# Peptides against a protein of PDB entry 5D63: the designs that were tried, part 201

Target 1, 292 residues: chain A of PDB entry 5D63
Amino acid sequence: SLRRGIYHIENAGVPSAIDLKDGSSSDGTPIVGWQFTPDTINWHQLWLAEPIPNVADTFTLCNLFSGTYMDLYNGSSEAGTAVNGWQGTAFTTNPHQLWTIKKSSDGTSYKIQNYGSKTFVDLVNGDSSDGAKIAGWTGTWDEGNPHQKWYFNRMSVSSAEAQAAIARNPHIHGTYRGYILDGEYLVLPNATFTQIWKDSGLPGSKWREQIYDCDDFAIAMKAAVGKWGADSWKANGFAIFCGVMLGVNKAGDAAHAYNFTLTKDHADIVFFEPQNGGYLNDIGYDSYMAFY

## One batch from the design tools (peptide; made by RFdiffusion4, then SolubleMPNN)

Design b2_p27_4_s1 (from b2_p27_4, 14 letters changed)
Fold by OpenDDE base, seed 2:
Structure b2_p27_4_s1 (fold): chain B 292 residues (1-292), chain A 27 residues (1-27)
Amino acid sequence: as target 1 above (292 residues)
Amino acid sequence: SAAEQAEIEAQKKFFREQRAAYWASQS
């Protein structure tokens, strides 16, 4: 079953993703096929899948950017019915905004069925052009039509997954205590993470003993990421991943505060030094405390 | 040094206790 999370939803037949046109929050904004760039944010193409309690394999899909929801126009079962962004709530009872998402017959891609109409989200004619129509269309779960098959590329991690990544890292002290602040985290590409760091003013900040040293840099970075998240996305129910660690050196006579994020595959962590913007697999300290 | 180590250990203890108290208050 599909896990709660943030997904980039890519067509199985052509290199197009499900895109909310212009990221607009207006009711009736078209959802269209659009090109995407791997390893980037793809702003208008991120969707939070929220599972509906007591309704098997059924979700709302909230556009991260607009905060609106995928909506089948009038809930119509007619082939070619528009799929749009529309105001809603995560746990709505409106069948126009409820989507049953299960694996297709190929076992890798998913199909997205409207709960009410039983039609499927379809990239009309498999059109790979920007702005191509996405519509409700008749179909069945076992059909192999790539117009109705979608890869759900997970762009977030759960707190448990983050915890597991930390636990696998060799630079964790035996006395380590981790504190989880949120449930689901959008993981940023390093380029975006670095840009937030640059925009924060930290590159120009002066290290000063105790008054503005390692912990201040690390906390300032986390604050900058938090603010970036709040300013960038209208959807709720997720955080932006940026951890803070306190570590001790091998000799046990020095401590440091630093940041960390997740690797591209989400399987490990990479350390980030907010004093110079560097990414390191080994920062020279073993973490005894983290919060994220 | 011993003094530095003591300070590090005190810091570790402080953060663990404070965070534990915070989460306890949220339960």
Scores: peptide ipSAE 0.008, ipTM 0.348, DockQ to the pose 0.045
Fold by OpenDDE base, seed 1:
Structure b2_p27_4_s1 (fold): chain B 292 residues (1-292), chain A 27 residues (1-27)
Amino acid sequence: as target 1 above (292 residues)
Amino acid sequence: SAAEQAEIEAQKKFFREQRAAYWASQS
């Protein structure tokens, strides 16, 4: 069963992803196949899947960038019906925007069926070109046609998953207490995380005893990521992952405040030093407190 | 290119396998 989260949705047959054209918020904006770059943000190609309570395997798909929803035009069951971005809500009852998402016959990819029409999201003719039509098309769950099979690459973590990743890290103090601020977190590539750090002004900030030291740097980074999220995405219901930790060294005679994010496989955390922009597997401190 | 496509597919596989392993480790 597909869990709530942010996904990059890639065709099983060709290297194309489901893309909201130009990231436009206008009703009727085409959803198309488009090339993508692994381990990048892929701005117009991220979708928040929100499960519908008490309706098995059924979701809305909100484009993170535009804040609009995947919509089957007029809910038509005709093959070739346009799939577009359209205004909506996460828990809509509009069957044009409700999608049943389940594993295909290959057990790894998914098929995306419109709840009302029972047609499937189809990369028409398996066209790998940028701007290729994505449409509703007749099909069955058992068919092996790669035009209707999609890999859901999860780009986010739940708070529970983040908590688990922290718990697996060896640099956690025995007195550790974690405080969860949100429910679902987009995990950024390091390049994007670093760019936010650069744009924040922190690289030019001067360390000053007590008045602007490690905790100020760490909190400023957290704030910068939060602002970046607010400025970059129109969808709601998720946060951008950037944690703050307080740690103590092995000798117990020094403390530090720093940031952390998740590795690209989401299984582990990596520490980030906001005073110099460095990523470290071992920052030299064991965390006794985190909020994220 | 074929090489580029192969790299993309390899990356896709990596993400799926690593994340699946992570999720499977959670109870």
Scores: peptide ipSAE 0.007, ipTM 0.325, DockQ to the pose 0.017
Fold by OpenDDE base, seed 4:
Structure b2_p27_4_s1 (fold): chain B 292 residues (1-292), chain A 27 residues (1-27)
Amino acid sequence: as target 1 above (292 residues)
Amino acid sequence: SAAEQAEIEAQKKFFREQRAAYWASQS
């Protein structure tokens, strides 16, 4: 079954993603097919899938940028019914905004069925052009039509996944304690992470003994990422991944504070030095504490 | 669980390969 998370939803037949046009928060904003750039944020094309308690395989889909929800217009079962962004809540009972999401017959892609109408989210005619119509359309779960099949590319990690990635890293001290601050984390590409670092002013910050040293840099970076998240996205219920670690060197005579994020495949962590903006697989310290 | 983790890793691998193919087609 599909897990709670942030997804980039890509058509199985053509290189198009489900896009909220212009990222607008207005009710009735068209949801359309649009091209995307791999390994980037794709701002208007990220969706938070929130599972509905006690309703099997059923979710709301919140656009991360606009904070509005995927909505089948009037819940109509007619083929060609518009799918739009509309105001809503994560645990709504409105069947216009409830989507049953299950694996397709190919076992990799998903189909997205409106809970009420039982029609499916359809990239009309498999049109790969920017702005192509996405609509509710008749179908069945076992059909192989790629117009109604979608890859759910997960762009986030749960706290448990982050914990697991940390646990298998070789640079974790035996006394390590991790403190989880949130439940789901959008994982940024390094380029975006670096840009936040640059915009924070940290590249121009001066190291000063005790008064502004490693811990200040590391906390400032986390604060910058947090603010970036708040300023960039209207959806709630997730955080932006940026960890802080405290570590000790092998000799046990030096300590350091630094940041970390996750690798592209979310399987490992990579260390980030906020004093110079460097990414390292080995920062020279073993972490005895992290919060993220 | 181990099974869940394996499924996640397999899916991520698939997406990486698909993204690489898409990128190659765009450039």
Scores: peptide ipSAE 0.006, ipTM 0.359, DockQ to the pose 0.014
Fold by OpenDDE base, seed 3:
Structure b2_p27_4_s1 (fold): chain B 292 residues (1-292), chain A 27 residues (1-27)
Amino acid sequence: as target 1 above (292 residues)
Amino acid sequence: SAAEQAEIEAQKKFFREQRAAYWASQS
């Protein structure tokens, strides 16, 4: 079954993603096919899938940017019915906004079926052009038509997954204690993470003994990421991943505070030095505490 | 060192207590 999380949803047939046009929060905003750039944030193309309790394989899909929900217009079962962004709630009972998402016959891609109409989200004619129509369309679960097959690329991690990634890292002190602050985290590309760092002013900040040293840099970075998240996205129920660690060196005679994020595959962590913007697999310290 | 370990444990305790207090205040 599909896990709760943030997904980039890509067509199985052509290099097109499910896009909320202009990221608009207006009711009735078209959801369309649009090109995307791999390993970037793809702002209007991220969807938070929230599973509906006690309804198997059924979700709402909230656009991360607009905070609106994928909506089948009037819940119509007619082929060609518009799929739009519309105001809603994560646990709505409105069948226009409830989507059953299960594996297609190929075992890799998913199909997205409207709960009420039983029609499927369809990239009409497999059109790869920007702005191509996405509509509800008749279909079956076992059909091989790529117009109705979608790859769900997970762009977030749960707190448990983050915890597991940390646990696998060799640079963790024997006294380590981690503190989880949120439940689901959007994992940023390094380029975006770095840009937030730059925009925070930290690159120009002066190290000063005690009054503005390693802990201040690390906390300032986390604060900057948090603010960036709040300012950038209208959806709720997730955070932006940026951890803080306190570590001690091998000799036990020096301590440091630093940041960390997750690798692209979400299986490992990478350390980030907020004093210089560097990414390191080994920062020279073993963490005895983290919060993220 | 023992002193370092004690400091680490003190930090952990402080953090746990502060976090608990914060969440309690938000309910």
Scores: peptide ipSAE 0.007, ipTM 0.337, DockQ to the pose 0.040

Design b2_p27_4_s2 (from b2_p27_4, 13 letters changed)
Fold by OpenDDE base, seed 2:
Structure b2_p27_4_s2 (fold): chain B 292 residues (1-292), chain A 27 residues (1-27)
Amino acid sequence: as target 1 above (292 residues)
Amino acid sequence: SAAEEAAIRAAREWLRQQRADYWASQA
């Protein structure tokens, strides 16, 4: 079954993603097909899938940017019914905003069925143009129509996945203790992570013994990422991944504080030095503590 | 060193307490 998480939802037939037009929070804002750029944030095209307790394979889909929910207009079962953004809650009982999401017959893509109407989210005519209509449309689970098949590209990790990535890294001290702060994390592209670092003012910050040294830089970076998250997204129930580590060198006579994030495939961590903005596979320290 | 180990233990306890407080605030 589909895991809770943040997804970029791409059509199986054409290079188009499910987009909330202009990221608007207004009720009735059209959800449309739109082009996307791989390995970027794709601001209006991220959706938090929240599983509904005790309702198998059923979710709400919250637009990360607007904080509104995917909504089938009037819950109508008529083909061509608009799919829009609408105010809601993660655990709503409104069937207009409940979506059953299961694997399609191809075993790789998903279909998105409205819980009430039993119609499917459809990229009308497979139109690849920006602003193409997305609507509820008649269908079945077994049909191979690519207009109703969607790839769910996971853009987030669970705390458990992050923990596993850390555990696989060779630069973890035997005394390591990790502290998980949140449950689900949006993982940023390095370019975005770096831009946040630049905008924070850290590149111009002066290292000063004890009063503003490695730990201050590392914490400032985490704070900057946290603020960026709060300022950028209206949805709740997730965090932005930015870890802090404390490490000791091999000789055991020096310590350092630094950041880390996840690699593109979410399988590994990469260290980030907030004092110079560098990404390293080996920062020269073994971590004895992290929080993220 | 003993001092370093003590600092690490203190940091661990601080984080543990912070997390406990967070969970308590969500109840």
Scores: peptide ipSAE 0.006, ipTM 0.391, DockQ to the pose 0.041
Fold by OpenDDE base, seed 5:
Formats: C-alpha cells, structure tokens, sequence
Structure b2_p27_4_s2 (fold): chain B 292 residues (1-292), chain A 27 residues (1-27)
C-alpha cells in the first residue's frame, strides 16, 4: 500500500514527471508531462498523497506548490479527458479528485485510476516533450502500457521514519529525548538547505558569548527553514525537515547546539553546523535532546 | 527551461509577498 507522503511522480517509459503547468492555482490549470532534474526540488512536480479512510488504496493528490488537487474534468470516462488542477480538500468525497493508486504488473511502478470513472492517468502517446498532455484513458491494471505506469519517488518522511533514522545514528547519547513537532516532512537536497542558510544571513552573523552563540545559530536556521517553507508552498499538512540538537562531548565537559537533516536515502541523519554551513557525519557531540 | 524557472521565481515572489502582507496585518 502506498504511504501518505510527498511524491515526485515520474513516467515509467520516458523521462517526464507529472507537472502542474506554471504552478498555477487557477481551476482548470493543465497537468502536463515535463522534464525534471534529479536531486532538485522540481517545484511544480511535487504531490502530497493523502489516503482516504476506509477506501482501500485511494488518495487525493495535492500539488505542493499550488495547493490545488488533481482533478479529472467532469469525471468523464471518455479517453482523452483532461486532468487538471482544481480547488479541493484532502478528504473530499468528489470522485473527480479521488485516485486509486496500486502497483502495476511490473511490481515497481504504479497506476493511477480515477475512483469514479475507472480510467487511468495517461501520458498521451508517451510524449516526452515539455507540456505533453496528461489525460484520463481507458486501461486495465494488468496491461504493460508505460503511458499509464508511474514511479512514485518519495520526497518526504513521516515523523516515525525520522525517529527511526535518529535511533540508528551512533552519535546519540544514552539519555536522549526527542520531541516531534510535525507528522510529515519534506526532505530538502543539501544544496537547497545550504541556500536557505546563506539567505538567512547566518554566514555573516557574529558569534557573541551567550547573547548570540550556538543555540541562537541553530534556532535561527530552523526559523529560516520554516519561513522558507511557508513562503514557498501553498499546500498544508506537512513541514520542512530541519532539526535542532543539543549535544555533549565525550568528556562530558562541553555542550553544543547544532542542526541536522536526513541523508538522501532518508535512512540516516547528517549533522549541520549553522556557524559555518558544514555537513558532518560526526560533529564531535552526542545528542541528548532534539526537536524537529 | 529558463522560461519555466522564471515563472517559478515569479510565483514564489508572489507567495512571499502574500505572506509578508499577512504578517504586516498581524503586527
């Protein structure tokens, strides 16, 4: 079963992703195939999948940038029916915006079926060009047509997954206590994380004893990431991953405050020093407290 | 594409302005 989360949805046949044209929030904005760049944000191509309670394998798909939902125009079962962005809610009963998402016959890709019409999201003619039409089209779960097969690249982690990643790290103190602030987290590429750090003004901030020291730098970084999230996305129901840790050195006579994020595979954490913008696998401290 | 990137930047700036206006209204 597909987990709740943020996904980059890529065609199985050609190097195209499901894109909301211009990231527009207008009702009826076309959803199209578009090229993407690996290990980048791909702004108009991120979708929050929210599972519908008591309806097996069925979701709404909210565009992260626009805050609008994937919508089959008039819920029509006709092949070639437009798929657009449209205003909606995460737990709508509108079958135009309900999508059953299950594994295809190849066991790696998914198919996306409209709940009402039973047609499938189709990259028309497998067109790899930017702006290619995406439409509802007749099909079956077992056929091998790559026009209707999609890879769901998960770009987020749940709070439980983040907790598990922290628990696997060797630089956690025996007295560690973690405090979870949100339920689902978009994990940023390091390049984006670094850019937020640069834009925050922290690179030019002066360390001052007590009045602006390690904890102030770490909290300022988290605040900068939070603001970036709020200013960048219209969708709700997720956060941007940026943790704060308090740690103690091996000798037990020094403490430090720092940040952390998740590695690319989401399996581990990497430490971030907000005083110099460095990423480290070992920051020289064992964390006894975190919030994220 | 360069055109798409420009559109993304413009959209982000619009969002930032909307948030700034909201914050100003709460001050």
Amino acid sequence: as target 1 above (292 residues)
Amino acid sequence: SAAEEAAIRAAREWLRQQRADYWASQA
Scores: peptide ipSAE 0.006, ipTM 0.294, DockQ to the pose 0.021
Fold by OpenDDE base, seed 4:
Structure b2_p27_4_s2 (fold): chain B 292 residues (1-292), chain A 27 residues (1-27)
Amino acid sequence: as target 1 above (292 residues)
Amino acid sequence: SAAEEAAIRAAREWLRQQRADYWASQA
């Protein structure tokens, strides 16, 4: 079963992703095929999949940027029916916005079926051009048509996944206690993480004993990421991953506060020094506390 | 040191309380 999370949804046949045109929050905004850049945010192409309780394999799909939901126009079963962004809620009962998402016959891609109409999200004619029509179209679960097959590239981690990544890291103190602040986290590329750091003013901040030292830098970075998230996305129900750690050195005579994020594959953490913007696999401290 | 350990415990307790307050505020 597809997990709750943020996904970049890519066509199985051509290098196009499901894109909410211009990221507009207006009802009826077209959802279209659009090119994407790997390992970037792809602003208008991120979707929060929220599983519907007690309805097997069924989700709402909220556009992260606009905060609107994938909507089959009038719930029509006619082939070629427009798929648009429309206002909604995560746990709506509106069948126009309910999508059954299950593995295709190839075992890797997914098909996206409208709950009411039983038609499938289709990249019409497999058109790879920017702005290509995405529509509801007749189909079956076992068909191999790539127009209706989609890769769900996970862009987020659950708190449990983050916890597991931390637990695997060798630089965790035996007294470690972690405090989970949210349930689902968008994981940023390092380039974006660094840009937030730059924009925060931290590169120009001066270390001062006690009054503005390691903990201030680390908290300021987390605050900057939080603010960036709030300013960048209209969807709710997720956070931007940026952890704070307190650590002690091997000698036990020095402590440090620093940040951390997840590696590209989400399997490990990487430490971030907010005083210089460096990424490190070993920051020289073992964490006894984290919050993220 | 004992002082450092006390500070660590205090920080943990602070965070625990913050989380408790957060969840209480969501009810």
Scores: peptide ipSAE 0.006, ipTM 0.392, DockQ to the pose 0.041
Fold by OpenDDE base, seed 3:
Structure b2_p27_4_s2 (fold): chain B 292 residues (1-292), chain A 27 residues (1-27)
Amino acid sequence: as target 1 above (292 residues)
Amino acid sequence: SAAEEAAIRAAREWLRQQRADYWASQA
């Protein structure tokens, strides 16, 4: 079963992703095929999949940027029916916005079936051009047509997954306590994380004893990421991953506050020094406390 | 570790309950 999370949804046949045109929040905004850049945010192409309670393998798909939902126009079962962004709610009963998502016959890609119409999200003609039509189309679960097969690349982690990544890291103190603040986290590419850091003004901030030292830098970074998230995305129900750690050195005679994020594969953490913008596998401290 | 696994299970259950509560509030 597909997990709750934020996904970049890529066609199995051509290098196109499911894109909400211009990221517009207007009802009826076309959802189209569009090129993407690997290892980037791909702003209009991120979808929060929210599983519907007690309805097997069925989700709403909220565009992260616009806060609108994938919607089959009039719930029509006609081949070629438009798929658009439309206002909605995560746990709607509107069958126009309910999507059954299960593995395709190849065991790697998914198919996206409208709950009501039983038609499938289709990249019409497998067109790889920007703005290519995505529509509801007749199909079956076992059909091998790549026009209706999609890779769901997970761009987020659950709090549990983040916790597991921390637990695997060797730079955790024996007294470690972690505090989880949210349930699902968009994991940023380092380039984006760094840009937020730059835009925060922290690169030009002066270290001052006690009044603005390591904890202030680390908290300021987290605040900057939080604000960036709020300003950038209209969808709710997720956070942007940026952790704060307090650590002690091996000698036990010095402490430090710093940030951390997740590696690309989401399996490990990497430390971030907000005083210089560096990423490190070993920051020289073992964490006794984190919140994220 | 066993402790890690227990913590993960607890976190998953907490999230499930939060979602259930939200769903119930919207019904």
Scores: peptide ipSAE 0.000, ipTM 0.311, DockQ to the pose 0.020

Design b2_p27_4_s3 (from b2_p27_4, 13 letters changed)
Fold by OpenDDE base, seed 5:
Structure b2_p27_4_s3 (fold): chain B 292 residues (1-292), chain A 27 residues (1-27)
Amino acid sequence: as target 1 above (292 residues)
Amino acid sequence: SAAEEAEIQKQLAEFRAQRAAYWAARE
């Protein structure tokens, strides 16, 4: 079954993603096909899938940018019915905003079925142009039509997955204690992470003994990422991944505070030095404490 | 689209302005 998380949803037939036009929060904003760039944020094309308790394989889909929800207009079962952004809540009972998401017959892509109408989210005519219509359309789960098949590229990790990634890293001290602050984390590309670092003012900040040293840099970076998240996205129920670690060197006579994020495959962590903006697989310290 | 990019750039500009103000106040 599909896990709770943030997804970039890409058509199985053409290089087009599900896009909320202009990221608008207005009711009735068209959801359309749009081109995307791999390994980037793709701002208007991220969707938080929230599973509905006690309803198998059924979710709401919240646009991360606008905070509005995928909505089948009037819940109509007619082929060609518009799919739009509309105000809603994560655990709504409105069948216009409930979507059953299961694997297609190819075992890799998913189909997205409206809970009420039983029609499927369809990239009309497989049109790869920007602004192409996405609509509810008749179909079956076993059909091979790529217009109704979608890859769900997961852009987030759960706290448990982050914990597992940390546990696999060789630079964790035997006395390690981790403190989890949130439940689901959007994982940023390094380029975005670096840009937040640059915009924070940290590159121009000077190290000062005690008053502004390693812990201040690390916490300032986390604060900058947090504020970036709050300023960038209208959806709730997730955080932006940016960890803080305290570590000790091999000799046990020096300590350091630094940041970390997840690798592209979400399977491991990479260390980030907020004093110089560097990414390192080995920062020279073993972490005995983290919060993220 | 151009409109989408404009909105993104607006948000980024606001973010950068806020951070610049923060650091200026600390000096």
Scores: peptide ipSAE 0.000, ipTM 0.269, DockQ to the pose 0.026; fails the geometry check
Fold by OpenDDE base, seed 1:
Structure b2_p27_4_s3 (fold): chain B 292 residues (1-292), chain A 27 residues (1-27)
Amino acid sequence: as target 1 above (292 residues)
Amino acid sequence: SAAEEAEIQKQLAEFRAQRAAYWAARE
């Protein structure tokens, strides 16, 4: 079954993603097909899927940018019914905003069925144009129509997945203690992560013994990422991934504080040096403590 | 615990499989 997380939802037939037009929070804002750029943030095209307790394979879909929810207009079962952004809550009972999401017959893509109407989210006519209509449409789970098939590109990790990635890394000290701060983390592309670093002022910050040294840099980076998240997204229930580590070198005579994030496939961590903006597979230290 | 680790590994395996399938379909 689909896991809770943040997804970029891409059509299986054409290079279009599910987009909340202009990222508007207004009720009735059209959800449309729109082009996207791989390995970028795709601001208006990220959706937090929140599973409904005790309702199999059923979710709300919150637009990360607007904080509004995918909504089938009037819950109508008529083919061509508009799918819009609308105010809501993660655990709503409103069937207009409840979506059953399961694998399609091809075993790789998903179909998105409205819980109430039993119609499916459809890229109308498979139109690849920006602004193409997305609507509720009749269908079945076993049909092969790519208009109703969607790839769910997961853009986030759970705390458990992050923990596992850390545990697999060879640069973890035997005394390691990790502290998890949140439950779900949006994983940023390195380009975005770097831009936040640049905007933080850290590139121009001066290292000073104890008063502003490695731990200050590392914490400042985490704070910058946190602020960026708060300023950028209206949805709640997730964090932006940026870890802090304390490490010791192999000789045991030097310590360092640094950051880390996850690789593109979310299976591994990569270290980030906030003093110079570098990404490293080996930062020269083994972590004995992390919080993220 | 061992049970917790097993669950994490299970979830991770499923996640990796999903991502692999996703990328394979796009290439």
Scores: peptide ipSAE 0.007, ipTM 0.323, DockQ to the pose 0.017
Fold by OpenDDE base, seed 3:
Structure b2_p27_4_s3 (fold): chain B 292 residues (1-292), chain A 27 residues (1-27)
Amino acid sequence: as target 1 above (292 residues)
Amino acid sequence: SAAEEAEIQKQLAEFRAQRAAYWAARE
């Protein structure tokens, strides 16, 4: 089944994503097809899928930006029924906001079926224009209609996946201890990560012995990312990935504090030096402690 | 607390096992 996580949901037929118009939190805000830019945040197009306990393959879909939920208007089974953002909760019993999500017949894309109406989320006429209507529409699980097929590109990692990525990295000290702070993490593109770093003021910060040195830089970066997350998104139940590491050099006579994030494929970590904004596969230290 | 330490040790053990398995597979 589909894992809990944050997804960018892209149509299988045309280069459009499921977009909450203007990211508005107002009830009844249209959900529409909209163009997107690969490897970017795509602010209004991220959805937290929360699995419903004891209901197979069924989720709520919370817009990350607005904090509202995908909602089939009046739960109507009529073809062309509007799909909107609407206030809700992650574990609602409202069938207007419950979506069964399973693989389509092609084995790669998904179909999104409303739990109550049994209609499917449909990019009407496969319209690739910005603002194209997304509606509930009749269909079957076996149909190959690309209007109702969606790629779920996972934009987040679980704590377990992050832990696994760290475990695979060669620059981990034998005494390593890691501390997991959250359960699900939005993984930022480097460009966004860097922008947060720039906006934090760290590029202009002066290294000072003990009073403001490597640990202060690393913690300041994590704090900046945390604040950015809180200020940017209205949904709850996830964090923004930004780790802190303490490391020791090969000689064992020097220590350093630095940050790390995940690579695009989420399989590996990359180190980030908050004192200069650099990304490195090898920062010259082996981590003996991390928290993220 | 003892409970917290136990959880930390559990997580650490799991991490070390994962790491060992990964590198063993690459050898």
Scores: peptide ipSAE 0.007, ipTM 0.338, DockQ to the pose 0.040
Fold by OpenDDE base, seed 4:
Structure b2_p27_4_s3 (fold): chain B 292 residues (1-292), chain A 27 residues (1-27)
Amino acid sequence: as target 1 above (292 residues)
Amino acid sequence: SAAEEAEIQKQLAEFRAQRAAYWAARE
């Protein structure tokens, strides 16, 4: 079963992703195929999949940027029916916005079936050009047509997954206590994380004893990431991952406050020093407290 | 009262000492 999360949805046949045109929040905005750049944000191409309670394998798909939902126009079962962005809610009963998502016959890709019409999200003719039509189209679950097969590249982690990544890290103190603030986190590429750091003004901030030292830098970074998230995305129900840690050195005579994020594969954490913008596998401290 | 003031000053002094010790062990 597909997990709740933020996904970049890529066609199985051509290097094209499901894109909300111009990220517009207007009802009826076309959803189209568009090129993408691996390991980047791909702004208009991120979708929050929210599972519907008590309806097996069925989700709404909210565009992260626009806050609108994937919508089959009039719920029509006619081949070629437009798939658009449209206003909605995460737990809607509108079958135009309910999508059954299950593994295809190849065991790796998914098919996306409209709950009402039973047609499938189709990259028409497998067109790899920017702006290519995406439509509802007749199909079956066992067909191998790549026009209707999609890879769901997960761009987020649950709080449980983040907790597990922390637990695996060797630089955690025996007295560690973690405080989870949200349920699902978009994990940023380091380049984006660094840019937020730069834009925050922290690179120009001066360390001052007690009045603006390590904890101030770390909290300022988290605040900057939070604000970036709020200013960048219209969808709700997720956070941007940026943790704060307090740590103690091996000798037990020094403490530090710092940030951390997740590695690209989401399996590990990497430490971030907000005083200089550095990423480290070992920051020289073992964490006894984190909130994220 | 004088007694209340003395207690406040004592608590403040203790807080200052604790804070100083904490920051001495922190970057």
Scores: peptide ipSAE 0.008, ipTM 0.324, DockQ to the pose 0.049

